# Peptides against a protein of PDB entry 4N78: the designs that were tried, part 97

Target 1, 186 residues: chain A of PDB entry 4N78
Amino acid sequence: HFQVICRLLGYQGIAVVMEELLKVVKSLLQGTILQYVKTLMEVMPKICRLPRHEYGSPGILEFFHHQLKDIVEYAELKTVCFQNLREVGNAILFCLLIEQSLSLEEVCDLLHAAPFQNILPRVHVKEGERLDAKMKRLESKYAPLHLVPLIERLGTPQQIAIAREGDLLTKERLCCGLSMFEVILT
Target 2, 155 residues: chain B of PDB entry 4N78
Amino acid sequence: MAELQMLLEEEIPGGRRALFDSYTNLERVADYCENNYIQSADKQRALEETKAYTTQSLASVAYLINTLANNVLQMLDIQASQLRRMESSINHISQTVDIHKEKVARREIGILTTNKNTSRTHKIIAPANLERPVRYIRKPIDYTILDDIGHGVKW

## One batch from the design tools (peptide; made by RFdiffusion4, then SolubleMPNN)

Design b2_p14_8_s3 (from b2_p14_8, 6 letters changed)
Fold by OpenDDE base, seed 2:
Structure b2_p14_8_s3 (fold): chain B 186 residues (1-186), chain C 155 residues (1-155), chain A 14 residues (1-14)
Amino acid sequence: as target 1 above (186 residues)
Amino acid sequence: as target 2 above (155 residues)
Amino acid sequence: MRLPVFEEGMKERE
């Protein structure tokens, strides 16, 4: 699903969606969630000492349950605050998954374009073969597919310009060094 | 453009008219030849004249058809060339626009990006002090001690 | 790898 979304939206669409999600998250955090957090801080026991170990785990649990009774019984916390937190969480996850999906798409694009851009993968060399010879053979094999040089030789000035720009755009992908998710977390 | 216009407005219509006129003329020639053969005392001469007219007429029609066909082909070639030029221009514009749109889109999404920080995974430093095992002492839990703690919630 | 087209957007954010 996320892959399809990435394909449909493209860079621009993804940007718009991400921006809107950030706005929503910001609104939720600075609004409702903040208010609940403040309220919770107010009702939080000022002095909460660790009970003696002699009470055992059940007793300690009961102690804390009692101390936090007001918080636990706060119905709005469960219904509204937690829902908002879920929304925030979902938004974050959505962003993460979108970025991951986009990265996969970009990697695929890069891989598909590579033979046309004189980008050859390092090939596995069998025992007894020279790596250099094999690479040279591959280079020679794919040389006719180099798009920009081909167009530079045969194309019009306009075509050459377009090809160069296209080549640049093809090479440049977010996955090469940029992250959106890190921005979202900030 | 001038050549195309001449073909469309003058040469091709003219050729079509000529061919039509030729058709009418052929009918007249045929009638003439038939009558001439019937009325002539020298049938051999009349036949030779008919052969000559037939050959001439066929040659004329062939010439007219060939000329017209060549003009039509020329017209089509010119039009095809014009269309190809237009197509090329449109394609170039389209590609330029697409590239531009892509650049804009990339700038937009770029606003939402940052350099991937190779975050140094902070080594979770294990606390050096091993928590001493707390000896479990079974003592009855006095819950009354909790009565004075908190907001005095009386059950 | 330098990504100049995207970097233009990054600069705008800063």
Scores: peptide ipSAE 0.338, ipTM 0.814, DockQ to the pose 0.625
Fold by OpenDDE base, seed 5:
Structure b2_p14_8_s3 (fold): chain B 186 residues (1-186), chain C 155 residues (1-155), chain A 14 residues (1-14)
Amino acid sequence: as target 1 above (186 residues)
Amino acid sequence: as target 2 above (155 residues)
Amino acid sequence: MRLPVFEEGMKERE
């Protein structure tokens, strides 16, 4: 699903969706969640001492339940605050999954473009074979596919310019050094 | 442009008119030949003259048809060339627009990105015991797992 | 790898 979304939206669509999600998250965090946190801070016990260990785990739990009774009984915490937190969480997860899916698409694009851009994978050399010889053979095999040099040789100036721009855009991908998710966490 | 215009406005219409006029002329020639044959005491000579006129007339018509056909072909070639140039121009514009849109899109998404913090490679403290480097046998990466991702180039 | 097209967008944020 996320792959399809990435393909459908492209960079622009993803940017728009993520911007809107960030706005929503910001609104939730600075608005409703902040208000609930402030309210929770007001109802928090000013002094909460650790009960004696002699009370055991059940007694300690009961103690904290009593101390936090006002918080537990805050109905809006369960219904509204937790829902908002879920929405924030979902938004974060959505962004993460979109970025991952986008990265996969970008890697695929890079891989597909590689033969046309004189980017050859390192070939596994069997014992007794020279790496250099294999690489040269591969280079020779794919040399006719080098798009930019081919167009530079045969194309019009306009075609050459377009080919160079296209080559640049093909090589430049977010997965090569940029992260959206880190921005979202910030 | 001037050549195409000349073909469309002058040469081809002119050729068509000439061909039409040739019909009238051929009719006149036929009438002449018929009358000449009837009136001539020397039927053999009249027949030879008729043959000559017929040959000339056929040659003339053939020439007119050939000229017209060549002009039409030339017109079509020029038009085809113009269409190809137009197509090329449209494609160029389209590609330029697409590149521009892509750049804009990338700038937009770029606003939402930050540089990946290259995690400082924790100094892998090499364990003191130099275990003999197990010869890393590079298994070829099976890229077939990516075959289902993208525009489906099944190798 | 430098990504100049994307980086242009990053500069606008800053």
Scores: peptide ipSAE 0.346, ipTM 0.816, DockQ to the pose 0.745
Fold by OpenDDE base, seed 4:
Structure b2_p14_8_s3 (fold): chain B 186 residues (1-186), chain C 155 residues (1-155), chain A 14 residues (1-14)
Amino acid sequence: as target 1 above (186 residues)
Amino acid sequence: as target 2 above (155 residues)
Amino acid sequence: MRLPVFEEGMKERE
């Protein structure tokens, strides 16, 4: 599903969706969630120390349950606050999954374009084969597929310009060094 | 442009008219030959004349058809060439627009990006004082205390 | 790899 969404929206569509999601998240965080957090801070015990281990896990749990009783019993926390947090979480997950899906598509595009752009994969050398010979063979094999040099030789100036720009756009992908998700987390 | 126009407006219509006129003339020639053969005392001569007229007429028609066909083919070739040029131009424009749109899109999404940073793993700090080992007494854990936590039910 | 087209957008954010 996310792959389809990425394909459908493209860079522009993804940008728009993510911008809107960020607005929604910001609104939730600065609005309702902030208010609930403030309220929770008011009811939070001022001093909550770890009980002695001699009480065991059940005793420790009961201790914390007692200390956090007001929070646990806060009805709006269970309903509205958790729902808002879920929405934020979903938005974050959505962004993450979109970015991951986009990265996969970009990687695929890069891989598909590689033979045409004089990008050779790391060659697996079998025992007894020379790496240099294999690389040379691969270079020779894919040399005719180098699109930009081919167009530079045979194409019009306009075609050459388009080919170069297209080549650049093909090579430059977000997955090469950029992250949207990190922006969302800040 | 001028050549195509001449073909469309003058040569091809002219050729069609000539062919039509030739048809009419052929009918007249046929009538003449028939009457001449019937009325002539020398049937052999009349037949030879008919053959001559027929050959001439067929040659003329063949020439007209060939000329017209060649003109039509030429017209089609010119049109095909024009279409190819138009297609090339359209493709060029389309590609230029697509590249531009892509650049714009990339700028837009770029606003939402940052350089990938390796997340710093939080170092777990071990507590300085190891608590003395207390004898562990196993008590059953009552998990029912958690029954009211996390069911996701909107009350 | 430098991504100049995307980086233009990044600069706009800053």
Scores: peptide ipSAE 0.342, ipTM 0.811, DockQ to the pose 0.607
Fold by OpenDDE base, seed 3:
Structure b2_p14_8_s3 (fold): chain B 186 residues (1-186), chain C 155 residues (1-155), chain A 14 residues (1-14)
Amino acid sequence: as target 1 above (186 residues)
Amino acid sequence: as target 2 above (155 residues)
Amino acid sequence: MRLPVFEEGMKERE
């Protein structure tokens, strides 16, 4: 699903969606969540000492339950605050999954474009074969597919310019060195 | 442009008119040949004249059709060439616009990106105060206290 | 690998 979304939205659509999600997250954090956190801090026991081990596990649990009774009984915390936190979490996860899916799509695009851009994978050499000879054969085999050199020889100046720009845009992908998720976490 | 205009406005319409005129002339020639054959005392001579006129008329029509056909073909070739040039221009503009849109999109998403910090050396700054591992002397939790709680099988 | 087109956007944020 995320892969389809990435393909449909493209860079522009993803940027818009992520920007809006960031706004929503910021609004939730600075608004409702902050207010609940402040309220919780006011209700939080100022002195919560570890109960004596002599009370056993049940006694310790009852102690903490009593100390946190006001927090546990705060019904709005469970319904509103936790829901908002879930929304924030979902937004973050969404951004992460979109970035991962986009990265996969970009890698696929790079792999598909590679033969046309004179980017050849390292070929496994069987015992006794010279790597250099095999690579030269491979280069010779794919030489006719090199798009930019082909257009430079046969195309108009305008076509050459477009081909070069297209080649550059094909090579430049976010997965090569950029991260969106790191920006979301800050 | 001048050649196409000449073909469309002068040569092809002129050829069509000439062909139409030839049709009218052929009708006159046919009438003449028919009347000449009926009125002539020498039917063989009249027949030979008719054959000659027929051959000449057919040759003339064939020439007019051929000329018109060639002009139409030439017109179509010129138009096809013009369409190809227009297509090339449109494609160029389309590609330029697409590249521009892509660049804009990349700038927009770029605002939301940061360099992948291959922070090799996150020196885990060990907090200077290594809290001495308080050797948590794990006092064995005597679970025998729970032996009386539950439906456990008394042995 | 430098990504100049994306980097232009990054500079705008800064």
Scores: peptide ipSAE 0.330, ipTM 0.813, DockQ to the pose 0.672

Design b2_p14_8_s4 (from b2_p14_8, 5 letters changed)
Fold by OpenDDE base, seed 2:
Structure b2_p14_8_s4 (fold): chain B 186 residues (1-186), chain C 155 residues (1-155), chain A 14 residues (1-14)
Amino acid sequence: as target 1 above (186 residues)
Amino acid sequence: as target 2 above (155 residues)
Amino acid sequence: VYLPLFEEGIEERK
């Protein structure tokens, strides 16, 4: 599903969606969630000493339940906070999944374009074959597929310009060194 | 453009008219030949004249058809060439616009990106010393110590 | 990796 979304939206659509999601997340964090956190901090016991080990695990748990009773009751009464947190979480996950899907698509595009852009895969050299000879053979094999040089020789000036621009657009992808998710996390 | 216009407005219509006139003329020639053969005392001469007229008429029609066909083909070639030029122009504009849109989109999404910090994932070297699982010694919990803290409803 | 087409956007944020 995310792959289809990425294909449909493209860079422009993804940018718009992510910007809107960031706005929503910011609004939720600075609004309702912040208010709940402030309120919870006020209700939080000022002095919470660790109970003596002598009470055992159940006693310690009961002690903490008692100390946090107001917080638990508050949390149970105001389920809206958890819903907002879920929304934030979902938004973050959505952004992550979109970026991952986009990266996969871009990698596929780069791989498909590579033979046409004089980008040769690293060839696993079997034992006994000269790497140089194999690389030269590959270069010779794919040389006729180099699109920009081909168009430069046979195309009109307009076609050449378009081909160069297209080549640039094909080579420059987000997955090459950029991350959107890191921006979402700051 | 002038050549195409001439073909469409003058040459092709003119050729069609000429062909129609030729058809009418062929009918007249046929009637003439038939009557001439019936009325002529010299049947051999009349037959030779008919052959000559038939040959001439067929040659004329063939010429007219060929001329018309060539003009139509020329017209179609000119039109096809014009369409190809238009298509090429439209494609060029479309591609230019698409490239521009893509550049704008990349700028916009770029605002939402940062350089991947190739932070060397420091291999969290698992500390070699697996902390020995502290054996949880189940000490029996004496719950009687809690009896004094709660307002226990004495039934 | 230098990505000029995206860098303009990155610089604008900054």
Scores: peptide ipSAE 0.355, ipTM 0.803, DockQ to the pose 0.679
Fold by OpenDDE base, seed 1:
Structure b2_p14_8_s4 (fold): chain B 186 residues (1-186), chain C 155 residues (1-155), chain A 14 residues (1-14)
Amino acid sequence: as target 1 above (186 residues)
Amino acid sequence: as target 2 above (155 residues)
Amino acid sequence: VYLPLFEEGIEERK
């Protein structure tokens, strides 16, 4: 699903969605969640000491239950906070999954484009074969596929310009060194 | 463009008119030949004359048709070429626009990105010495040490 | 890896 979404939205669509999600998350964090946290802090006992173990587990539990009674009651009454937290969580997860899917798509694009861009795969050299010879063979094999040089040779100036721009766009991908998710986490 | 215009406005209409006129002329020639044959004392001569006129007329018509047809074909070829050029132009524009849009999109998404901090995965040098699994003697956590920190709930 | 097409956006954010 996320792969399809990434394909459909493209960079533009993803950017828009991510921006909106960030806004939503920010709004939730700074608004409702913050309010809940503040309220919880107000009702939180200022001094909560560990009871003596002599009271046993039930006594200790009761102690904490008593101390946290207001918090528990508040939390039970306000499930909205948890819903908001879930929403935030979902948004974050969504962003993560989108980024992952996008990265996969980009990698695939890069891989598909590689033969056309004079990017040769790392060849596994069997023992005894010269790496250089294999590389030369590969270069020769794929040389006719080099799109930009081909167009530069045969194309119109406009076509050449477009080809170069296209090549650049193909080569430059987020997965090469950028992360959106890290921004989201900050 | 001038050639196409000439074809559309002059050559083809002119050819059509000529063909129409030729049709009318053929009718006249036919009438003449018929009358000439009837009135002529030398029917053999009249027949030969009719054959000559018929051949000439047919040749003329054939020529007109051929000329017209060629002009129409030429017109169509020119138009087809123009359409192809237009298509190419549109495609180039479209591609340019797409590239531009993509660049804009990349700028926009770039705002939401940061450089991947490749944390140098410190090679966890596995300490060569397999630390002998220290038998985790679960010493019972004596929680009694914490006994002095708590206020007992008086039931 | 320098990605100029995206870096413009990154710089804009800063």
Scores: peptide ipSAE 0.362, ipTM 0.805, DockQ to the pose 0.721
Fold by OpenDDE base, seed 4:
Structure b2_p14_8_s4 (fold): chain B 186 residues (1-186), chain C 155 residues (1-155), chain A 14 residues (1-14)
Amino acid sequence: as target 1 above (186 residues)
Amino acid sequence: as target 2 above (155 residues)
Amino acid sequence: VYLPLFEEGIEERK
């Protein structure tokens, strides 16, 4: 599903959706959630120390659960605050999954384009094969597929320009070093 | 363009008219030949004349059909060439627009991106001091302070 | 990795 969404929206569509989601998340965080958090902080136990480790994780959890029982059982917290937090969580997860899906698509595109862009994969050398010979063989095999040089040789100036731009667009992908999810977490 | 126009407006219609006229003329020739054969005392001569007229008529029709067919083919070739040129132009424009749109899109999505950072693994530091057991006394929490938040349910 | 097509957007955000 996310792959289909990524394909359908493209960079522009994804950007728009992400921007809108960020606005929604910001609104939720700065609005209702912030107010609940502020109020809850006022009613939180002033001293809540970590129990002894000898109680184990279940015992520690039970301890904190007991201390926070009244807060957790607050009706509005369950209905409104938790719902808003769920929405925020869903939005974050959505963004994460979109980015992951986009990255997969981009990687796939890069892999498919590599032979046409003079990008050779790392060669696994079998025992007895010379790395240099194998690399030369691969270079020779893919040399005719280099698109930009081919078009530069045979194409019109307009075609050359388009080919160069297309090559650039193909090479530059978000997955090469950029993250949207980190922006969302900030 | 001038050649195509000439083909469409003059040559092809003219050829069609010529074929039509030829058709009507063939009927007249046929009638003439039939009557001539019936009325002629020399049937052999009449037959030879009929053969001559028939051959001439068929040759003329064949020529007209061939000429018309060639003109139609030429017309189609010119049109096909024009369409190819138009398609090429449209494709060029389309590609240019798409590239531009993609660049804009990349700038837009770029606003939402940052360099990937490696997650720092935080080391959990164990406390050195044994904490004394503190007796926990449960105190009632007043949630009325939350009444003005959200739907504001007052109890 | 430098991605100039996206960097313009990144700079705009800053």
Scores: peptide ipSAE 0.357, ipTM 0.806, DockQ to the pose 0.529
Fold by OpenDDE base, seed 3:
Structure b2_p14_8_s4 (fold): chain B 186 residues (1-186), chain C 155 residues (1-155), chain A 14 residues (1-14)
Amino acid sequence: as target 1 above (186 residues)
Amino acid sequence: as target 2 above (155 residues)
Amino acid sequence: VYLPLFEEGIEERK
């Protein structure tokens, strides 16, 4: 689903969606969540110490449950605050999954474009073969596929310009060194 | 432009009119030949004359058809060339617009990006104070408040 | 890695 969304929206659509999600998240954080956090801080125990280890896990859990009783019993936390937190979480996860899907799409595009852009992978060398010779053969094999040089040789000036721009757009991808998710987390 | 206009407005319509006129003429020639053959005492001569007229008429029609066909073909070639040029121009404009839109889109999404960096993790620090004796509290635990925890994203 | 087509947007955010 996320792959389809990425393909459908493109960079422009993804940008718009993420900007709106950021606004929603900001609104939730600065609005209802902030108010609930302030209220919770007021009811938090002033002194909460580590219970004795002799109480074991059940006793320690009961201790903290008792200390946070007023918070746990606050009904609005479950109905409103936690719902808003889930919405924030869903938005963050959505952004993460979109970025991951976009990255995969971009990597695939780069891989598919590589033969047409004189980008050759390092090949496995068998016994008795020289790497240089094999790479030279591979280069010769793919030389006719180099699009920009081909268009420069056979195309009109306008076609050459378009080919160069297209080549640039193909090469420059977010996955090469940029992240959106880090921005979402800040 | 001038050549195409001449073909569309003058040569092809003129050729069609000429061909239509030839039809009328052929009918007259046929009637003449038929009557001549019936009335002539020398049937052989009349037949030879008919052959001559038929050959001449067919040659004339063939010439008219060939000329018209060539003009139509020429017209179609010119029109095809014009359409190809128009298509090329439209395609170029379309590609230019798409490239521009893509550049704008990349600027827009760039606003939401930063360089990939490794996340810094905070070191967990133990409290400086030793564990102090705390009163044991006996209270039943209600786990119903946790029933809504664990709902993941469905995609 | 420098991506000039995206850098304009990055700088705009700063």
Scores: peptide ipSAE 0.350, ipTM 0.806, DockQ to the pose 0.605

